# Peptides against a protein of PDB entry 5VZU, part 143

Target 1, 271 residues: chain A of PDB entry 5VZU
Amino acid sequence: GRTLEDIFHEHMQELILMKFIYTSQYDNCLTYRRIYLPPSRPDDLIKPGLFKGTYGSHGLEIVMLSFHGRRARGTKITGDPNIPAGQQTVEIDLRHRIQLPDLENQRNFNELSRIVLEVRERVRQEQQEGGHEAGEGRGRQGPRESQPSPAQPRAEAPSKGPDGTPGEDGGEPGDAVAAAEQPAQCGQGQPFVLPVGVSSRNEDYPRTCRMCFYGTGLIAGHGFTSPERTPGVFILFDEDRFGFVWLELKSFSLYSRVQATFRNADAPSPQ

## One batch from the design tools (peptide; made by RFdiffusion4, then SolubleMPNN)

Design b2_p21_8_s3 (from b2_p21_8, 9 letters changed)
Fold by OpenDDE base, seed 5:
Structure b2_p21_8_s3 (fold): chain B 271 residues (1-271), chain A 21 residues (1-21)
Amino acid sequence: as target 1 above (271 residues)
Amino acid sequence: EEKKKREEKLKELTKIYNYTD
């Protein structure tokens, strides 16, 4: 039988060939876009920047990690035959932390699947509720047909009746204790293992993670056909490494910071 | 029907990505 390595090698050759065909066909039409590193913010989970990642059969890719409030985004800097450059390969919801079970239960793919799908359902409910509040506000501007209702006469304003003492109903403002979202304490790292049946290109992944979050990964056919977002787990290992578990694909992508310093890669200050 | 179409699409996408033989 072919080894998994042989299959990956052949498929990597096909993807390299496809990439070569695409690049060679468009060689005269290559538009170079300057990429700026996202500015770092104090509240960013880790320093934003360039990461090198492995996508199953696609080889080594470059992704820009950036933070957008309670969301993180992995944007493809290198395109592949399925997903072009500039697409958001991963979207992470930093509101939805995933608690991994113990190492024994982490080996169970069905347990991870259950946890992720429960979080996915919460995210879907929150999106539906937020959609209803935005929907109800627009419905009531029915066209006021300004029928010119005739000028019925100014009936006289009757007199100021008397001294109703305002009862000081001291309604104590119910202290809506805004549950202070405890800043995601950099808790002690927990032991980490991939579930059985999750494919990784390299067994050399960090065996300890800091925290995990719900996220979605972008998948598509060749030429960006039928693109969809699939549920997954963002795994923060450290300041320079994160992973993504593609739940439906049963695969793991490891991303490591590009240590190269780029001169003049910072976004121009907004003038 | 929809579940089957999704499973077929997932098999196709998984094959395209070679995440499973």
Scores: peptide ipSAE 0.028, ipTM 0.638, DockQ to the pose 0.405
Fold by OpenDDE base, seed 2:
Structure b2_p21_8_s3 (fold): chain B 271 residues (1-271), chain A 21 residues (1-21)
Amino acid sequence: as target 1 above (271 residues)
Amino acid sequence: EEKKKREEKLKELTKIYNYTD
């Protein structure tokens, strides 16, 4: 039987070969593209910019984080054997906050899976409803020819009956104490731990998070074969760090801000 | 059949992303 070591060696050889194939394709043609930093907006969750990610075996990856109203996007600046540069590695729905449970329940992968899958189903329902409203709005412009349908006449009567009894019963208005949603104290981070069976390359991840959101990550085979979106959790730790839990892969990626200041990297003002 | 192909692909992708540490 193949040992775990044989499988690891074969996989590492395949990754090295794929990296070699991708790099050797550039031997005759280097194309340089200028990358601009996205402009910061007041409503941005954190300052947009370049982040370095740790993707398992792929090594150091650079992702551009940008904000697009109620969505955030991670765009690959560095490609890997699976996902080329310029692809959207993560898409975050800032409308769908994920509330993490207590630390004991955060260790349970099935609980995190339940929470994420419930949010995924809500997102799917909202997409179906929004698709139906856009569909029905086009159908109604058929010219209703006003055919004068005729006067048909009938009929009748009947009658009964009376009784009146007035029963008083003055049921007290039970004060529905609206449980004031305690304003989620925007300032204090929640204790954070990865679920059991979620792999992280670095055990040195932040043990406190500010907020979490539903998102999807892009996955593909080598050579960008059969690309698909997989559900996950975007975890904001602080102004300079975020994570992504790949739910189906049971993996965690940590992203840290690139602290380098780039001269003349600002996006040209929209003329 | 499609579900099985997806599960096989997810196992392959999980090896690609997770088993290289």
Scores: peptide ipSAE 0.028, ipTM 0.653, DockQ to the pose 0.460
Fold by OpenDDE base, seed 3:
Structure b2_p21_8_s3 (fold): chain B 271 residues (1-271), chain A 21 residues (1-21)
Amino acid sequence: as target 1 above (271 residues)
Amino acid sequence: EEKKKREEKLKELTKIYNYTD
């Protein structure tokens, strides 16, 4: 019978062949586009920039991490046979934090799946509610022809009415100390382990994580066929490392910051 | 039918992405 390794080697050979076909079809027709690093903002979860990722069979990939208010995005700098360069491989919702269970329950894939799917349902509800508010506001102001109704002049009436003394009830404004949501302490990282049956290319991933967020990953067939978003978990380990758990794929991708400094890689200031 | 096609596609994509070296 074919071993899992035999199937892996056959599939890797197919992917290498596909990469070769795609690269050879554009021989002598290479278009180069300059990529700028995203500007860093004070509210960014970590410094934006280039990250080196490992996707299952695809090998080494480069992803640009950028922040867009309450969303983060991973954009492919390197393409693969499924997802071309410039696509948003991951979209992270920084409004929807994932609370990982204790280390024992983190080994249970069904528990992680439950938590992620509950957050996915909340995100869908919020999108439906926000879609309804945007729809009702375009009431057709039909042009009401302002017929100039005439100037009728009436009349004086004088009436006097009476005294009522407003009582002074000086209700002390109870200082509703708005419990300033203490900026969620950059808490001591929690112990982290992958669930049983989640595949990682190596076991050398950080065993402590700072924060987790709901996100979606882009998946497609070869040639970017039938692209769809699948639910996942963005895991922030530290300033230079993050992961993504692909829930439906039962896979984990680790991303490490590219430490190379690029001269003149900053976006030109908007003139 | 559509659910079955999606499950088959997910199995195929899972093969593509879950190959750990």
Scores: peptide ipSAE 0.029, ipTM 0.653, DockQ to the pose 0.608
Fold by OpenDDE base, seed 4:
Structure b2_p21_8_s3 (fold): chain B 271 residues (1-271), chain A 21 residues (1-21)
Amino acid sequence: as target 1 above (271 residues)
Amino acid sequence: EEKKKREEKLKELTKIYNYTD
């Protein structure tokens, strides 16, 4: 019977061959597109920019991280046989923070799966509710052909000014105990470990994370066939590193900031 | 049937993305 190794070797050979075919086919028709780095905003979770990922069999991937209000996006700068360049490989919902359990429970894949799937259902509910509000708002623009009925001059009814002095009842302002907003401990990283059975290309990942968010990753077959979004967890480690846990794939991708400085990479100011 | 096809596709995609040398 084919060993798991035989299947992996065959699959790697197919991926290498596909990569070779794609590169060789494009040798005659290279379209260069300038990439602009997104401007940094004060409210950005980290500085936007280029990140280098190690993506299993695809090797080195470059992803541009950008912030869009309460969402972040990872856009593929490098294409692969499955997902072409310019696709949004990850979409992060910064409204939906994932709280990781303690280290013991973080090793339990089923616990992480439960937490992520509960957040996924909340996101689906919010999308349905917001879709209904947007749908109901459009339905009431029936064309009111309000024919201009002529403005009859309504008479100036007189300003009676009665002086009524309502009394001083000095109801004591009850002490609204300001629920102390626990200062968002934005600064202290929490211990981080991958769940058992989540594969990582490199075991050298940060063992402390700052924050986690719900996200979706794009997956597809070869040639971008049947593209779908799969649930996952965006892990912010530090200013220069983030990860993505692909829940259904049971995989982890680590992304590290590209330290290269690019001249003239800033987006042109909108004139 | 559809669930089985999805599981087969996920296994294939898992091989693509989780192939660690």
Scores: peptide ipSAE 0.027, ipTM 0.633, DockQ to the pose 0.522

Design b2_p21_8_s4 (from b2_p21_8, 13 letters changed)
Fold by OpenDDE base, seed 4:
Structure b2_p21_8_s4 (fold): chain B 271 residues (1-271), chain A 21 residues (1-21)
Amino acid sequence: as target 1 above (271 residues)
Amino acid sequence: MEAEKRKQKLEELTRDFRYTD
């Protein structure tokens, strides 16, 4: 029977051959596009930039993390046979924080699955409601044919009506003690463990995370066939590391900042 | 189709795990 080793060697040979065919076949048609690093904003969750995936047999997986208000995006800089370069491999909704349970319940995949699917349903509802408001706002621009109704000069009647005394009812405003929203301790990491049955390339992932958010990951067949978004969890570990849990795939991808400094990588200032 | 796509993406993400056992 084929060993797991034989199956991998065969597939690695296929991937290398595919890469060779693509590079050789398109040699005369290669369009080079400069990649600019997104400018850092004060409100960015971490410094935007290039991150290396520690997963996959496709070799060097590079993703650019960027922030767009209440959304973050991971854009593939390296393409693979499934997903071409320039696709948004992950989309993160920074409005929808995932609260991880205690460390014992974090081992339960079904608990994480429940939490993520509940957030997915809220996001779906908000998209439907926002779609209705945008739809109803367009419907009222029926062309009001402004028929010029004539300017009849209605008269100035001056009626003086009288001096009603304001009663001083001094209702004491009850001190609604605004429950001080405890400032979300953005600084203290929480213990983190992958659920049982979630595959990770290395057990060497950070065991503490700063925060988690709902997100979607892009999956496709070879040649970008039937692309779809699957639910997942973006995990911020620190300034230089984040992860993504692919819920339906039961897989974890770790991303680490590319520490290389790039000269002239900054986006041109909008003139 | 969806099962094959999920399999291919899972293989993309997890292939290197099959060598760590």
Scores: peptide ipSAE 0.104, ipTM 0.699, DockQ to the pose 0.220; fails the geometry check
Fold by OpenDDE base, seed 2:
Structure b2_p21_8_s4 (fold): chain B 271 residues (1-271), chain A 21 residues (1-21)
Amino acid sequence: as target 1 above (271 residues)
Amino acid sequence: MEAEKRKQKLEELTRDFRYTD
């Protein structure tokens, strides 16, 4: 039978060959585009910028993280054989925070799957409701000519009757002490572990996370064939690290901030 | 087709090309 090593070698040769084929098609014509770093906003979850993916076999994977109101986006700066540069590899919904269970239940993939699928269903419902409101508002009020509907008659007044018993019962207002949702202490990271059966490239991922959000990841075949969005979890570890759990793939991708300072990389001020 | 796409993406995400050190 083929060894794991044989399968690995064959695949590495295939990826090198694919990279050779798609790069050789440009006949040494290189087009350079300037990339601007997104401006930081006060409401941004972390400073936007360039992150190195620790995932993948294609070499250096660079993603730009940017914030767009209640959404975050990871845009590929480096392309791979499946997903070309400029595609949104991850899209994060910052409205839909995921609460991770305790550390014991975090090991259960089915529990994480349940939580993510429940949030996915809420997102789908909100999209359907918002689609209906946008549809009904275009009801052209054609001028309904007010045809004078005829005067239908005066049907009568019947009268009865009296009785008044006054029962007192002074039921005490039970003070429903609204359990003040303790403001999630923004400072201490929750203990974090990957579920059993979720693969990581390395075991060197942060064991504490600040917060998690629902998101979708882009997957495609070679040559960007049949692209689709799959559900996942964006995990913010700290100011310089985030992860993405690809739920259907049972895989984890870690991203670390590129510490290089770029001169003149700021976006031109919107005139 | 869908299974092969998922496999290719999983291979992209999980294969450690140790030879890039």
Scores: peptide ipSAE 0.101, ipTM 0.699, DockQ to the pose 0.187
Fold by OpenDDE base, seed 3:
Structure b2_p21_8_s4 (fold): chain B 271 residues (1-271), chain A 21 residues (1-21)
Amino acid sequence: as target 1 above (271 residues)
Amino acid sequence: MEAEKRKQKLEELTRDFRYTD
């Protein structure tokens, strides 16, 4: 029977041939666009930058991680036959932390699936509620034709009345010390294992994670056909490594920081 | 159509590049 390796080699040959056909069709006319590294902010979860994905059937996969307030984005720097360069391969909601269970229950894919789908439903509800508030505000600018109603003049009346002395009940305002959500201690990392039946390309992934967040990953057919977002888990391991669990695909992608220093890669300061 | 798209993306994500590290 064909091994997984045979099927892999056949498809790699097909992908290389597709890439060759695409590059040859344009008479080797390659358009280069300069990519700037995202600026680092003090509130960024980790330093933004370039990460090597270990998950590509296309060779070296490069993703740029960037932060946008309470969202993170992985943008493809390398394209593939399914998803072109410049697409957001992952979108992470930093508002929606995923709490992983203990190490025993982390092996259960159904438990991870339950947790992720509950968070997905909350995200959907928040999007519906926020859509309603934005809709009601625009309706009432009907042009009130200011008809100039006339200046009627009247009149005096004067009176009178007196009394009531309501008492000074000085109820001390109990200082509701808003329990400042303690900045989630950058605590000792949680033990981490992939669920049984989640495919990893290598078993060499970090066995401890700092935190996890809800996210969505982009999937498409060849030629970017019918693109859709699937639910997943962003896993922060350390400053230089993160993962993404593709829930519906039962797959894990590991990303490691590109350690190369690029000169003049910083975005020009807004003048 | 959806199943084939998911299969293609899964194959992209899971096929082992052990020979390129």
Scores: peptide ipSAE 0.110, ipTM 0.698, DockQ to the pose 0.187; fails the geometry check
Fold by OpenDDE base, seed 5:
Structure b2_p21_8_s4 (fold): chain B 271 residues (1-271), chain A 21 residues (1-21)
Amino acid sequence: as target 1 above (271 residues)
Amino acid sequence: MEAEKRKQKLEELTRDFRYTD
């Protein structure tokens, strides 16, 4: 039988060959793009920046975490044979917090699956409702036939009709105090465990999480073939660590902040 | 095709590339 080492070695050879094919296909034309760190905002869930994935078969995986209002994005800085650099490996909906059950029920993959799929259905409904409002507005540009209706004359009608008293209907503007959703208090973290049957490369994941959100992860075949988004859970552990549970893959990816300080990595201020 | 992508991505996500020395 093939040893795990043989299977590993064959796969490493395949990955090296794939990297070679990709680099050779572009005639070794390595375009270096400067990566700018996203500016930190006060409303950001954590400081945006570079995070190292521990899950990469391809070696060092780096993602940029950035915040875009009520969305977070993990953008691949390192490409792999499936997903090229610059793709959004994860997209997180910060509107859709996932509440993990107790530690006993967290071990049940079916319970996590139920919770995530219920959130996915809500997100789908909200997208359908928002799509209908945008659709109805465009339909009624019927072809205005440009009939050149003739220049009928400006009749002068003058009359200064009189004194209608201003009724002081003091309609109090109901202050719809949009309840500013208080920034989710950095409450004490809850106990965290991966569900049974979710694979992790490292068992040394944080056993306490601050909060979880619904998200989607990008999956593709080799060469970015038929990319799709699969449902998952973004897990914020702390300021420097987050995870992603790939629900359909039954896999967990841990990301840790790159502690290296980059001089001049800030985006130039928009002049 | 879909199953193969999932397999490839799962292999990417799960294969422990321990560089054995």
Scores: peptide ipSAE 0.108, ipTM 0.692, DockQ to the pose 0.194

## One batch from the design tools (peptide; made by RFdiffusion4, then SolubleMPNN)

Design b2_p22_1_s1 (from b2_p22_1, 16 letters changed)
Fold by OpenDDE base, seed 2:
Structure b2_p22_1_s1 (fold): chain B 271 residues (1-271), chain A 22 residues (1-22)
Amino acid sequence: as target 1 above (271 residues)
Amino acid sequence: SKEEERKKKLEELEKDFRYKEP
């Protein structure tokens, strides 16, 4: 059987070969596609735009962050041997905030894993319930209105029945205690540390975070083989930095805003 | 050493965390 070392050497050879092929395309034919920056909306968690990330073996990655109601997306601008350009490398559910524990418990990978997997199960349940409502709505083929045969006008009589008194049952409106959406404490960053055993490229990541959300990341084999969504945590550090913890992979990616101003990069207004 | 740097580069390349074995 192939050893883990053989598999690793083969993976490395393929990765180098695919990078070489991709780079060698510059000598032949380049297809240029215009990239448009997403329009910024007031309700966007941060300004949408280009972010640079570093992935271990892949090096520099460029991702477009965009907002779509209560969802955010990281779309690959740079392709790699596993995941081509234009794929959604991360999908963030802004409905599912993750509350990180205290700094001591943040070092426990099993605690983070528990929290993320509980949220994943809620997301799965919501998708199943929403799928049932959409399924039942299609099954009502309304009965074909059988043409009403012209029923003859039977004339019957005027019976007078009596004056039932209006009972004033004053049902008190039960105060629906609107669960006060705890105002997202937008101001004070929570202390942040990676769990033990989560690999970072470097130890130079922000040690405070503003918000965390449930998300999924895309993983695949070489040539985009067997693509899958893996659970993770989107971490908002500031206006210009976010991270993603890949839970199953025990890895962390840091993304920083590309500070370059692009003239005429705005998306054309939807007509 | 050059060997430690090679080992560290190998470990960084093993951390192709976007790789999924089929």
Scores: peptide ipSAE 0.073, ipTM 0.681, DockQ to the pose 0.106
Fold by OpenDDE base, seed 3:
Structure b2_p22_1_s1 (fold): chain B 271 residues (1-271), chain A 22 residues (1-22)
Amino acid sequence: as target 1 above (271 residues)
Amino acid sequence: SKEEERKKKLEELEKDFRYKEP
């Protein structure tokens, strides 16, 4: 049987060869695409922009974080042998918040798995229900045959409107105490630790998080073969840092904001 | 041991977690 060492050597040789081929192709033919920074909106969870991640054997990744209503997206700026540039490496559902347990229970991978899989099932149910409502509405406009049916005339009867008296009932204006939307308490940061058996490239991740959301991450073979979405957890640490737990892969990626100013990188104003 | 550290480093490098075996 292949040893883990044999699989590793074969895989690393292929990755190095692919990286060499891609790098050597750039010397002969470079396609440049301008990337614009997404516009910031007041309702965005954090400022959108470029984040530097580190994951697996690939090392450095640049991702654009953007917000799309109740969804966030991480788009690859740097491609790799598995996932090309321009692909959505992560998709985050901001409707489905994940509540982490206490710090002791956060070490339990099975507890995190339970929580994430329960959210995944809810997301699947909502997609099925919403798909049924959209399908039924369009079918029944059968062609209204405009049959010309004819003129018939008749006239009459005028009958009586009775005189119902205006009862003056002076209902007091109940003060609708506008339930002051409690300002979304900037939730005191929760203590955070990775579950036992989740690998990080380094142990230097924030030990406090603001909030977590359900998301999916993109995985593929070399050359973007058999691409699929796996369940995960988006972890917001602060304005400049987020993480993604790849549940099935038992891996963690940390992303930090690129602290650079770009001239002429703003999206063109919609004309 | 150096061998355990090498094995752990191998296992960390081998986790190209974006790789889906075909």
Scores: peptide ipSAE 0.031, ipTM 0.648, DockQ to the pose 0.110
Fold by OpenDDE base, seed 4:
Structure b2_p22_1_s1 (fold): chain B 271 residues (1-271), chain A 22 residues (1-22)
Amino acid sequence: as target 1 above (271 residues)
Amino acid sequence: SKEEERKKKLEELEKDFRYKEP
């Protein structure tokens, strides 16, 4: 039987060969595009920027995290045999928070699966309803035939006079502006553990998380064949670390901020 | 067991998890 070492060696050779083939295909057509860091906004969940993640056997990948209102996006900076650079490897819906159970119930993969799939169905319903509202609003612009209504003459209505009735100062009681619930302070981190049967490349992941959100990850065959979005959980650990649980794949990816400072990497101000 | 750990490690090593089988 093949040893673990033999299988690992064969698989790594195949991945290296694939990487070599893909890189060599571009040798005659190397285009360099400058990558700009997203501008930080006050409402961003964390500072946007470059994160390093480990994707199973592909090893180290670089992802750009950016915020787009109620959505976060992980964009591949490095390509792999399955998913080329520039693709959105993760899309996070910041409207759909995942509430993790207690630490004992977090070990149950079926419980996490239930929670995520219930949120997926809500997101799907909201997309269908919003698609119907956008569809119905466009259908009713039938071409109003501009019948040329004839120019009826402007009758000069007379200047009625200046009756200065004194405004009674009705002091309406100041409606107590309900104190806008201060956006829940970046909550005390909750204990975090991966469910049993979720694979992690290492067990060295943060054991406390700030918050979790529903999201989707991109999967594909070699050469970006049959690309699909798979459901998952975005886990914010801290300012410099997040994770993604690939639910169907039963995998966890940890992403850590690239601590390198890039000079002149800011997007040019829109003129 | 050591064999289950070995099997899990195999599944983790063989898991190109971003691969969608056609």
Scores: peptide ipSAE 0.035, ipTM 0.651, DockQ to the pose 0.100
Fold by OpenDDE base, seed 1:
Structure b2_p22_1_s1 (fold): chain B 271 residues (1-271), chain A 22 residues (1-22)
Amino acid sequence: as target 1 above (271 residues)
Amino acid sequence: SKEEERKKKLEELEKDFRYKEP
């Protein structure tokens, strides 16, 4: 049987070879594209910008985090053998908050899996219902033949009959007790631990999280073959750190803000 | 143990966290 060392060496040799092929393929044709930092908006969950992540054998990767209304997006700045630069490595649904259980139950991968899959099914149902309303509205544009309806004459404005008897019917305003939306308690940071069986390259992840959201990650074979979205959890730790739990892959990626200041990296003002 | 840490580290390095098995 292969030893873990043999498997590791074979896998590393393959990834190094692939990385070499991809880098050497462009040796004679390097294209440079200027990257702009997304503008910050008041409603952004955190400041948008560059984050560094580490993915097993792929090493260090750079992603751009940006906000798009009720969605957040991680876009690859660095490509890898599976997923080219410019792809959306993560898509976060800011409508679908994940509530993590207590710290004891957070160790149970099956519980996290249940919670995430229940949210995934809700998202699918909402997409189907919204698709049906959009479908039924398009069917009724039968070509109404523009029959030229004749110019019916200007009927005169009938007069100002005055009689303003104020019927006082004092219908008691039923106190619709507006259920005071409990102000979404700016969630006191909750204790955070990875579920048993979720692999993290670094055990040095924050042990407290602010908020979690449903999201999807992009996975693919080598050369971007058979790309698909896999369910996951976006975990906001703080202003400079977030994580993503890849549910099906049983893996965790930690992303940390690139603290480097870039001159002239601001997006041009929308003209 | 150092061997368990080594094993865990090898298993973490073996994982392509974005590879789709064909």
Scores: peptide ipSAE 0.031, ipTM 0.656, DockQ to the pose 0.092

